Peptides against a protein of PDB entry 8YVU. Designs and how they scored, part 21

Target 1, 39 residues: chain A of PDB entry 8YVU
Amino acid sequence: PQLCYILDAILFLYGIVLTLLYCRLKIQVRKAAITSYEK
Target 2, 160 residues: chain B of PDB entry 8YVU
Amino acid sequence: TWLTVLKKEQEFLGVTQILTAMICLCFGTVVCSVLDISHIEGDIFSSFKAGYPFWGAIFFSISGMLSIISERRNATYLVRGSLGANTASSIAGGTGITILIINLKKSLAYIHIHSCQKFFETKCFMASFSTEIVVMMLFLTILGLGSAVSLTICGAGEEL

## One batch from the design tools (peptide; aimed at target 1 D8 L11, target 2 F27 I133)

Design b2_p14_2_s2 (made by RFdiffusion4, then SolubleMPNN; from b2_p14_2, 13 letters changed)
Fold by OpenDDE base, seed 5:
Structure b2_p14_2_s2 (fold): chain B 39 residues (1-39), chain C 160 residues (1-160), chain D 39 residues (1-39), chain A 14 residues (1-14)
Amino acid sequence: as target 1 above (39 residues)
Amino acid sequence: as target 2 above (160 residues)
Amino acid sequence: as target 1 above (39 residues)
Amino acid sequence: LLLLSLDLLLELLK
């Protein structure tokens, strides 16, 4: 039972980190697309 | 292609927010249907008495819907509306987290006071069940807050 | 304990979906970077 | 899957 809660915490942290990384990557894709459109 | 990817991401965050809200609402309704909260020691279900599953779910649902609509119509007024709704949902989520943390502390204190060595005692079972539900709602609220904040940042970035 | 396992399953699924989306986005960024470098 | 989930959600909201 305690292992389940620890797993939840790890998965939750992983989800937050992935969301942040995804947002950063999205911003990079947007910047790259804007730069390619201006060329 | 890049616009379609961006649209999918915002829609995904909106859908995630709505789904989180619906799950919170479902948990709230299940708890209300199975347990008569009025007859249970009030401190264990303080978050439910405050109506958090209901108003929190509404705020997150509205925020998610506005985000999806804003992305589909690409209108400036909808972008501002979505940003406002996401900000309001973020504030609501923060308040909800605070309430849930307080409820969790009370529930944990209750478990410690009763020295629940026997899980089969009705009081200990109810306290444990309440704690589990509160933890689940806390996680869902944090997920909803994360999605709302992400959408807010994305919307603010488009306005700048 | 059962609720913990349900949460783990949801978080796990969410993590997998985000990872797949992140990988797809990363591939797109790489393709865009390669295309911009060849121009 | 996301589009299907969105369509299902939109259908539930209608």
Scores: peptide ipSAE 0.506, ipTM 0.820, DockQ to the pose 0.042
OpenDDE base, seeds 1, 2, 3, 4: peptide ipSAE 0.497, 0.500, 0.494, 0.505; ipTM 0.812, 0.817, 0.802, 0.811

Design b2_p14_2_s3 (made by RFdiffusion4, then SolubleMPNN; from b2_p14_2, 12 letters changed)
Fold by OpenDDE base, seed 4:
Formats: C-alpha cells, sequence, structure tokens
Structure b2_p14_2_s3 (fold): chain B 39 residues (1-39), chain C 160 residues (1-160), chain D 39 residues (1-39), chain A 14 residues (1-14)
C-alpha cells in the first residue's frame, strides 16, 4: 500500500515531465518546420 | 505564419482548458454524489468543501471558451478579453493548486496519524480515496494552469 | 489502497501513451532537421 | 498539428 502511493508520485512526476518535454518538442518541430519553409 | 501557428495553439489550449474543466467538474460531481462530504469528519476533503471542483471548472471553462472565441473571431477586443480571462483563470488555477496541496497534506497527515493499516476502516478508505482524487485533480489543475498561462503569454504577445 | 492501484494503472497507461507520443514527435523533429540541413 | 492536439487531448483525458 505505501509502495502504491510512492509509485503514484513517481508516475505523476513522470507524466508532468513528459508533458513538458512533449510541449517543448512540439515547439521545436514547429520552429523547424517554419525554418524549412523559409528556406 | 507564426501568428497562425500561435492561434492554432491558442485554440488547442482553450479546448484543453475546457476539457480539463469538464473533467474536474465530473470528478467533483461524482465525488459529491458518491460521498456525503458534509458528514465526513476532518479536513480530508477540504478542497471539495471549498467548492474547488466547481469554481475551478467554471474559471477554466470560461477561459477556454473565451480563448477559442478570440482565436476564431480574430478581433482585437476579444484578444484583450481572452487575455483577461486567461489571467483570471491562471490565478484561479494557482489558488486551486494551493488548496489541493493543502488538502493533500491534510489527507497525508491523517493517514500517517491514524496509521491506516486497515483499508476497510471507513476513515482510512475515505482518506485514501480523497488522496487519490486530490492527486488527480491536482494534475488536471496543473495542466489547466499551464494552458491558461500559455494562452495569457500568447495573448500578451498579440497585443504587442 | 485498491483505488491507489487503479490510479497507478491509469498513470502508467498515461505514461506509456506520452512516451509513444514523445518518441513520434522526436522522430519528426529529427526528420525536419535533416530536411532543413539538406536545403 | 491537429493529430498532436488530439493526442494531447487524449493525454489529458487519460
Amino acid sequence: as target 1 above (39 residues)
Amino acid sequence: as target 2 above (160 residues)
Amino acid sequence: as target 1 above (39 residues)
Amino acid sequence: LLLLSFQLLLLLLS
């Protein structure tokens, strides 16, 4: 039971980090696409 | 083109806010329907007692709707309105996060103090359930706040 | 405790989906970068 | 972008 709560916390943190990374990566893809279009 | 991309992002963020708000509202209503929070002793459901799922959902929904409308109509006055709404929603989201963190701390403290080794005890079950729901709501609130802040930044950029 | 396990399952699924999306997005960034370099 | 948005939406729903 205590391990379950710890796992929840880890998975939650992982989800947040992945969401942030995904957002950053999405921005990078957009920037790269714009740069490619301007060339 | 950059502005067009930002507009699409704004619309998406607005939809995300609305969805987050709806989910929060659904969770709030489900919790209120399943659990009689008024009869639960203690501060385990302090966030629910404060009505956070309701007002938080409303603020996020309004912010999201205004963002979508602002993007769709492409009017300067709507951009300002959306910026204001997004700012208000960001403040509401921050307040909600604070309330949820406090609730989570109280719930965790309750679990630790009562040494909830027996799951079938009503109090321990309620504390555990509250903790899980609060964690989910906290996640949704963080996502909503992130979207609202992003929309606010985008709106501020359009005004400049 | 039982609800904790349900939450863990949901968070785990969320993490997997996010990871897959991140990987796909990363591949797109790489493809866009390569295309930009060739131009 | 729409697909990514949909994926993000699904992520939020999850």
Scores: peptide ipSAE 0.515, ipTM 0.807, DockQ to the pose 0.056
OpenDDE base, seeds 1, 2, 3, 5: peptide ipSAE 0.511, 0.505, 0.512, 0.513; ipTM 0.804, 0.798, 0.799, 0.806; seeds 2, 3, 5 fail the geometry check

Design b2_p14_2_s4 (made by RFdiffusion4, then SolubleMPNN; from b2_p14_2, 12 letters changed)
Fold by OpenDDE base, seed 1:
Structure b2_p14_2_s4 (fold): chain B 39 residues (1-39), chain C 160 residues (1-160), chain D 39 residues (1-39), chain A 14 residues (1-14)
Amino acid sequence: as target 1 above (39 residues)
Amino acid sequence: as target 2 above (160 residues)
Amino acid sequence: as target 1 above (39 residues)
Amino acid sequence: LLLLSFELLLLLLS
């Protein structure tokens, strides 16, 4: 039971970090797309 | 530039494999130190009895190390060696997953048969602990297999 | 305890999906960068 | 990816 909660915490943190990185990368892709349309 | 990026990704995958292998090895050593698996009745710890945490960790570690070395030295022979090691690690990972799934099924069956309502009973505690460890190892093995397969595909792509 | 294991499975699946999406997005950003240098 | 590996390593060491 305790190991399950520890694993949940690790996976939850990993999910949050990946979500933040994905959001940052998505913003970069959008910026690149906007700059390509302005050219 | 694209090849350089792929190489950086391969290095990361190699590091991930090594890390996964180390975690599996640590879990294996901890379980072996705390529990005398050889004297436990039943097949609750079948994956540990088979020595999967040890040989699996070795295969993943070698695969990861070879991948990192291959990328750093940019030698053709190392690339081929890394590809072979990654392929072997992928096969080992698949075998490990199969063993872990079988162990998980046996552990769950044991819990159901004995109607483990009291977690403080020695047998029920061992079965629950085994199930938790096996699930964790299964997740780690899936991650390791994913990295090994990815490295194998990248290595095969470089040889073409 | 059973809910904990279900949460672990969901979080694990989410982590895998996010990793794949992140990899795809990273490849797209790299392709966009290469096309911008060829122009 | 390297940043993720470092973050994972830091998480494991914490």
Scores: peptide ipSAE 0.519, ipTM 0.803, DockQ to the pose 0.073
OpenDDE base, seeds 2, 3, 4, 5: peptide ipSAE 0.504, 0.502, 0.534, 0.528; ipTM 0.799, 0.797, 0.811, 0.812; seeds 3, 4, 5 fail the geometry check

Design b2_p14_3 (made by RFdiffusion4)
Pose (drawn by RFdiffusion4):
Structure b2_p14_3 (pose): chain A 39 residues (1-39), chain B 160 residues (1-160), chain C 29 residues (1-29), chain P 14 residues (1-14)
Amino acid sequence: as target 1 above (39 residues)
Amino acid sequence: as target 2 above (160 residues)
Amino acid sequence: CYILDAILFLYGIVLTLLYCRLKIQVRKA
Amino acid sequence: PVLILFFLFFHHLF
């Protein structure tokens, strides 16, 4: 009954999860590009 | 096989360490700049007053930079420094967790007994704001400390 | 406030959809 | 999200 930031609290978790998943994907793709471009 | 997986997956732990260090500065500067932290009737601030946002800000940052540079550049003396910075950051997080827990204990002791019936917006909005902020910081610190300890136990993997 | 939260509430849907599309594309690669 | 919470804090303070 006292909403706004209670619903906004889980959005910070949503932001953290996305901003870590994108970093992991970028590092993984960079490693895959390095391993595939060597030969 | 745990050592190989932890070794090949290393610099993301530094990414999340430096994300924790960067996001700790914003909170610490805003909380320590908006209002004085020594004239609180409920003495709610028991973590920002102890320097915790500025105690592990350029502390986690140096451990994340060393861990990121370790795979980028395999320096002779950088490997030794990375383990020390990781274990010092594990200790700093261990202390931060307990100080943040006693901050939650005091904030709940203030809001719990006759200070404010039901939710906030009666007399002490700042008490609920500080409680939510410190809960978010505690969760983010748990996330950072878990990666710091995982990197500390992955980095040695050998005698000395 | 509430509507401001709603405007950034769907940004996550599109961001996760593009993230899944990138994942499927990289899996095909 | 945290900016909205700070905005609510400033709105209550002023």

Design b2_p14_3_s1 (made by RFdiffusion4, then SolubleMPNN; from b2_p14_3, 9 letters changed)
Fold by OpenDDE base, seed 5:
Structure b2_p14_3_s1 (fold): chain B 39 residues (1-39), chain C 160 residues (1-160), chain D 39 residues (1-39), chain A 14 residues (1-14)
Amino acid sequence: as target 1 above (39 residues)
Amino acid sequence: as target 2 above (160 residues)
Amino acid sequence: as target 1 above (39 residues)
Amino acid sequence: PFLLLLELLKKYLS
């Protein structure tokens, strides 16, 4: 049970990091799309 | 700018591989130090007996380090080396997953056969503990494999 | 403890899905960058 | 290798 909670913490942290990276990448895609539309 | 972002992502994947490897090594060393696996009856620790936490961690660590170095130095020979290491790590990860699944099945079967209702029994406690560790290692191995495969695809794309 | 394992499975699945989506998004960004460079 | 990993993590988090 304690190991399970540790794993949850690691996976949760990983999920948060991936979410942040995904958000950043999504913003970049949006910026690229806007730039392409302005050209 | 785009290349730098891609390099950062590859470095992150490499770091993830190294971290996964280190965690696997830590679990392996802790289990080996606390428990005498040789005296434990059954195949509950078959993955540990096979030495997976050690060789798997080594492969992932090497792959991650080579990937990071390759991205930093941007040398063609390092890129090829990283690709090879990542491929090897992917194969090792797949093998490790297979071993861990087999170990997990055996551990679960052991728990089921002995009807481990009494958690205070040493054998049942060891089996449950082993199962938990194996599951954790399995997840870590899958993460490592995912990172290795991703790095392999990125490396292959750069060579084309 | 059982809920912990279920949470682990959900978080793990979430991590895999996010990784795949991130990879797809990354490929899209690369394609967009190539298209913008060719123009 | 662990120190290198820590440096890389620090660099990534910075």
Scores: peptide ipSAE 0.482, ipTM 0.808, DockQ to the pose 0.029
OpenDDE base, seeds 1, 2, 3, 4: peptide ipSAE 0.473, 0.465, 0.467, 0.476; ipTM 0.795, 0.790, 0.785, 0.796; seeds 2, 3 fail the geometry check

Design b2_p14_3_s2 (made by RFdiffusion4, then SolubleMPNN; from b2_p14_3, 8 letters changed)
Fold by OpenDDE base, seed 1:
Structure b2_p14_3_s2 (fold): chain B 39 residues (1-39), chain C 160 residues (1-160), chain D 39 residues (1-39), chain A 14 residues (1-14)
Amino acid sequence: as target 1 above (39 residues)
Amino acid sequence: as target 2 above (160 residues)
Amino acid sequence: as target 1 above (39 residues)
Amino acid sequence: PLLLLFQLLLEKLS
């Protein structure tokens, strides 16, 4: 049970970090698309 | 720039694979050091008895190291070697996953048969512990397999 | 304890999916950047 | 980006 909770914590943290990175990347894609549309 | 980014990603995948392998090896070593698996009744630690944490870790480590070296030295022979090692590692990972799933099923069946309600009973504790370790190893193996497959695809793309 | 393992599985799947999405998004950003450079 | 993720993970683990 303790190992499970540790794993949950690690996976949860990893998920949060990936979500943030994904959001940042998505914003970059949107910015790039807008810039391409203006050209 | 694109190639440099891909190379960096390959290196990261290689490092991840090595790390996964090392973690698996560490878990295997710890379990073997703490528990005499050979004397444990049942097939709760079948994955450990098969030596998966050891040979799997070796395969993943070699694959990751070769991938990193291949990326750094930019030698054709190293690229091919890395591709081969990654392929072998992927196969090993798949086999390991299969073994771990079988072990997990056996462990769960054992818990069910013995109606393990008391955690501190020796047999139930061992079964529960085995299940936890097997699940962790399964996750690590899947991660390692994912990295190995990714590296294999990247390497194959470079050879074409 | 069983709930913990279920959570682990869900978080693990989430991590895999996010990783794949991140990779796809990164490829899209790169393609967009190349297209923008050629224009 | 993966290296950054790895660095962030290492930083959080340290």
Scores: peptide ipSAE 0.491, ipTM 0.794, DockQ to the pose 0.040
OpenDDE base, seeds 2, 3, 4, 5: peptide ipSAE 0.482, 0.477, 0.469, 0.487; ipTM 0.789, 0.779, 0.797, 0.808; seed 3 fails the geometry check

Design b2_p14_3_s3 (made by RFdiffusion4, then SolubleMPNN; from b2_p14_3, 10 letters changed)
Fold by OpenDDE base, seed 4:
Structure b2_p14_3_s3 (fold): chain B 39 residues (1-39), chain C 160 residues (1-160), chain D 39 residues (1-39), chain A 14 residues (1-14)
Amino acid sequence: as target 1 above (39 residues)
Amino acid sequence: as target 2 above (160 residues)
Amino acid sequence: as target 1 above (39 residues)
Amino acid sequence: SFLLLLELLKKQLS
């Protein structure tokens, strides 16, 4: 049970990191789209 | 299109493969240090007895390193070397998954046969621990295989 | 223990999906950057 | 090799 909880913690952390990266990338896409629209 | 995408993510996949390999090696080392697998009766640690965490980690590490080096130098000979290493790592990963599945089945069967209601019994505790470790290793192996296969496809595409 | 393994499976699947989405988004960013460079 | 891995991770995070 403890190992399972450790794995959950690792996977949870991984999910958070990926979510943050995804959000950052999404913001970049939006900025690029806005810049393209202004041209 | 898919090949181009995979090529652009080749370095990331290589890094992921190396990390997966390192984690597998760490788990193998920890299990070997904490538990005396040789004295454990049954086949609940068959994957560990086979040394999969060690040789699998080595194969994945080599494959990942070669993939990263190949991407950085962009040399034809490195691409071929990376392709070969990734192919070997893919085969190793597939074999590892098979071993882990067999181990998982044995561990689960052991738990069912002994009706492990008392978690603190030595045999039941070891079987449960084995199951948890095998599941973790299985997830890591699947990730490693995915990265190795992706890198293999990228390398094959570059040769065409 | 069984619930913990189910959680692991869900988190693992989530990680895979996020990775795929991240890859797709990264491709979109690159396409947008190429289009911006051609202008 | 570990330092290279860390650098690669930093590049992926940037």
Scores: peptide ipSAE 0.477, ipTM 0.803, DockQ to the pose 0.026
OpenDDE base, seeds 1, 2, 3, 5: peptide ipSAE 0.469, 0.468, 0.469, 0.469; ipTM 0.789, 0.794, 0.793, 0.794

Design b2_p14_3_s4 (made by RFdiffusion4, then SolubleMPNN; from b2_p14_3, 8 letters changed)
Fold by OpenDDE base, seed 5:
Structure b2_p14_3_s4 (fold): chain B 39 residues (1-39), chain C 160 residues (1-160), chain D 39 residues (1-39), chain A 14 residues (1-14)
Amino acid sequence: as target 1 above (39 residues)
Amino acid sequence: as target 2 above (160 residues)
Amino acid sequence: as target 1 above (39 residues)
Amino acid sequence: PLLLLFQLLLKELS
């Protein structure tokens, strides 16, 4: 049971990091789209 | 900027792969230190007997390191080497998953046969512990495989 | 303990989905960058 | 070395 909770913590942390990276990438895509629309 | 972002992503995947490998090695070492697998009856620790935590971790570590180095130096020979290492790591990961699934099935069957209501029994405790470790290793292996495959696809895309 | 394993499965699935989405987004960003470079 | 790589990655991500 304790190992399961440790795994949950690791997976949760991984999910948070991926979410942050995804958000950053999404913001970059939006910025690129805006720049392309203004040309 | 885009190349830098891609480089950071590849490095992150490489680091993740190395970390996964290190965790697998740590778990393998702990299991080997705490439990005498050779004296345990059955194939509950078949993945450990096959040495998967060791060779799998090595393959993932090498693949991750090569990927990071290849990304940093931007040398053609390193890119090819990284691609090869990642491909090998992907194959190793797939094999590891297969072994772990087989081990998991055996462990679950063992638990079912012995009707382990009393966790205080040594055999039931070992089977439960093995199952938990195998599941953790399976997740780690899948994560490692995902990173290796991602790096392989990225490397293949650069060569095309 | 059963709840922990269920949580692990959900987090694992979430991680896979996020990874796939991240890869798709990355490919889109690359395509956008190539298009912007040609202009 | 792993910790250093992680720190470098964190610095680059920041």
Scores: peptide ipSAE 0.474, ipTM 0.806, DockQ to the pose 0.026
OpenDDE base, seeds 1, 2, 3, 4: peptide ipSAE 0.471, 0.465, 0.465, 0.466; ipTM 0.794, 0.793, 0.779, 0.794; seeds 1, 2, 3 fail the geometry check

Design b2_p14_4 (made by RFdiffusion4; failed a check: a stray cysteine)
Pose (drawn by RFdiffusion4):
Structure b2_p14_4 (pose): chain A 39 residues (1-39), chain B 160 residues (1-160), chain C 29 residues (1-29), chain P 14 residues (1-14)
Amino acid sequence: as target 1 above (39 residues)
Amino acid sequence: as target 2 above (160 residues)
Amino acid sequence: CYILDAILFLYGIVLTLLYCRLKIQVRKA
Amino acid sequence: PQLCYILDAILFLY
């Protein structure tokens, strides 16, 4: 009954999860590009 | 096979360490700049008053930088420094967790007894704001400490 | 406030959709 | 209220 930031609290978790998943994907793709471009 | 997986997956731990260090400065500067932290009737601030946002800001940052640079450049003396910085960050997080827990204990002791019936917007909005902020910081610090301890136990993997 | 939260509430949907698309594309690669 | 907007700004920036 006192909403706004209670619903906004889970959004910060949503932002942290996405900002970490993108970093992990970028590092993984960079490693895959390095391993595939060597030969 | 845990050691190989932890070794090959290393610099993301530094990414999340440096994300924790960077997001700790914003919260610390905003909270310590918007209003004085020594004239609170409920003395709600028991973590920002102890320097915790500025105690592990350029502390996690150096451990994340060392861990990132470790796979980028395999320096002779950088491997030794990375383990020390990881274990010092583990101790700093261990202290931060308990100080943040006693901050939650005091904030709940303030809001719990006759200070404010039901939710906020009666007299002490700042008490609920500080409680939510510290809870978010505690969760983020747990996330950071788990990666710091995982990197500390992955980095040795050998005698000395 | 509430509407401001709603405007950034669907940004996550599109961001996760593009993230899944990138994943499937990289899997194909 | 002011602090609510500051927190939303920090979240929006993030």

Design b2_p14_4_s1 (made by RFdiffusion4, then SolubleMPNN; from b2_p14_4, 12 letters changed)
Fold by OpenDDE base, seed 5:
Structure b2_p14_4_s1 (fold): chain B 39 residues (1-39), chain C 160 residues (1-160), chain D 39 residues (1-39), chain A 14 residues (1-14)
Amino acid sequence: as target 1 above (39 residues)
Amino acid sequence: as target 2 above (160 residues)
Amino acid sequence: as target 1 above (39 residues)
Amino acid sequence: NDLLLLYLELLLSF
């Protein structure tokens, strides 16, 4: 049972990090799209 | 192309393989150090008895290292070596998944047969502990296999 | 304990999906960068 | 530790 909670914590942390990276990348895509639209 | 993307992520995939390998090795070492698997009745630790955490970790580690080195040096011989290692790692990963699934079935069957309602019983605790570790190992093996397959596809695409 | 395993499965699936989405998004960013470089 | 740092650096570089 305790190991399951440890795995949950690791996967949760991984999910948070990936979400943050995804958000940053999505912002970059939007900025690139705006720049392409202005040209 | 998909191949170009995989090539650019080759180092990341290699690091993922190495990390997966190290975690598997760590779990294997801890389990072997804390528990005498040979004295545990049943096949709840069949994957550990087969030595999967060790040889699987070695294959994934070698594959990951070769992939990173191949990407950094961009030498033809390293690409071929990485392709071979990743292919071997993919086969090892597939075999590992099979072994882990069999282990899970045995562990679950053990829990069902002994009606493990009391977690304080040594046998039930070991079976539950084995199930948890095997599930973790299964997830890690799937990650490693995914990385190895991706690297294999990338390497095969470079040789064609 | 059973809830922990369910959570593990959900988090694992979420991680895989996010990884795939991240890869797709990264490809889009690279395509946008190439298109911007060609202009 | 070096592997973890490398992993983090790679994650940040992507």
Scores: peptide ipSAE 0.524, ipTM 0.806, DockQ to the pose 0.050
OpenDDE base, seeds 1, 2, 3, 4: peptide ipSAE 0.513, 0.518, 0.498, 0.530; ipTM 0.803, 0.803, 0.793, 0.809; seeds 2, 4 fail the geometry check

Design b2_p14_4_s2 (made by RFdiffusion4, then SolubleMPNN; from b2_p14_4, 12 letters changed)
Fold by OpenDDE base, seed 1:
Structure b2_p14_4_s2 (fold): chain B 39 residues (1-39), chain C 160 residues (1-160), chain D 39 residues (1-39), chain A 14 residues (1-14)
Amino acid sequence: as target 1 above (39 residues)
Amino acid sequence: as target 2 above (160 residues)
Amino acid sequence: as target 1 above (39 residues)
Amino acid sequence: DELLKLFLDLLLSF
């Protein structure tokens, strides 16, 4: 049971980090799309 | 195009593979140091008895290291070596998943047969603990296999 | 304890999905960059 | 620790 909670914590942290990275990448894609549209 | 993307992620996949391998090795070492698996009744630690955390971790670590080195040095011989190592690691990962699934089934069967409602009973505790560790190792092995397969595909694409 | 394992499975699946989405998004960014370079 | 640093550096590079 304790190991399960540790794994949950690790996976949760990993999920948060990936979500942040995904959001950053999505913003970059949007910025690139806007820049290409203005050209 | 997808191959090109995977190629650029080779180092990341390699590092992930190494980390996964190291975690598996650590778990194996801890379990072996804390528990005398040879004297535990039943086959609830069959994956550990088979030595999977050790040899699997070695294969994944070597594969990951070779992948990283190959990507950094961009030498043909290293690329081939990495491809071979990743292929071997993929096979090892698949075998490991099979072993872990079998272990998980045995552990669950043990829990059901003995009607383990009391957590602090030694045998039931060990079976539950084994189940937890096996599940964790299964997740890690799946991650490692995914990275190894991805690296294998990338390496194969580079040779073409 | 059972709830913990369920959470682990959900978080693991979420991590895989996010990784795939991140890879796809990264490919899109690269394709967009190549297209912008060829203009 | 070095592996973790490598992982972090790699994550930051992407």
Scores: peptide ipSAE 0.513, ipTM 0.806, DockQ to the pose 0.048
OpenDDE base, seeds 2, 3, 4, 5: peptide ipSAE 0.508, 0.489, 0.518, 0.515; ipTM 0.802, 0.796, 0.807, 0.806; seeds 2, 4, 5 fail the geometry check

Design b2_p14_4_s3 (made by RFdiffusion4, then SolubleMPNN; from b2_p14_4, 10 letters changed)
Fold by OpenDDE base, seed 1:
Structure b2_p14_4_s3 (fold): chain B 39 residues (1-39), chain C 160 residues (1-160), chain D 39 residues (1-39), chain A 14 residues (1-14)
Amino acid sequence: as target 1 above (39 residues)
Amino acid sequence: as target 2 above (160 residues)
Amino acid sequence: as target 1 above (39 residues)
Amino acid sequence: NRLLELLLQILLDF
């Protein structure tokens, strides 16, 4: 049971990091699209 | 194309594969050092008895390292070697998943047969612990297999 | 313990999905960058 | 240490 909770913590942290990276990338895509639209 | 994206992420996939392999190896060594698996009744540690955490980790580590080296040096012979290693690692990963699923079924069956309601009973505790470790290894193996398959597809695309 | 394993499975699946989405977004960023460079 | 450095380099380049 304790090992399971440790795994949950690791996976949760990984999920948060990936979500942040995804958000950053999404913002970059939007910025690139806006720049392309203005040209 | 999807192939171009996978090619650009090849190093990352290789590192992920190596890390997964190392974690699996660490778990294997820890379990083998703490528990005398040979004296445990039943097949609740069948994956460990089969030595999967060790040979699987070796295959994944070699595959990942070869993939990274192949990408960095961009040599044809290294690409072929990486493709072969990744293919072997993919097969090993699939086999590992099968072994782990069988182990998980045996562990769960043991828990159900013995009506393991008391956590501190030695046999039930070991079966529960085995189940937890097997689940963790299963997740790691799936990640490793995913990376190996992705690298295999990338390598195959480069050979065409 | 059973709930912990279910949570692990959900978090793991979430991680895989996020990784795939991240890869897709990265492709889109690169495509947008190439299109912007060609203009 | 070399493996860790490689990992860090990959993480930084990603």
Scores: peptide ipSAE 0.501, ipTM 0.802, DockQ to the pose 0.042
OpenDDE base, seeds 2, 3, 4, 5: peptide ipSAE 0.495, 0.494, 0.503, 0.498; ipTM 0.798, 0.789, 0.802, 0.797; seeds 4, 5 fail the geometry check

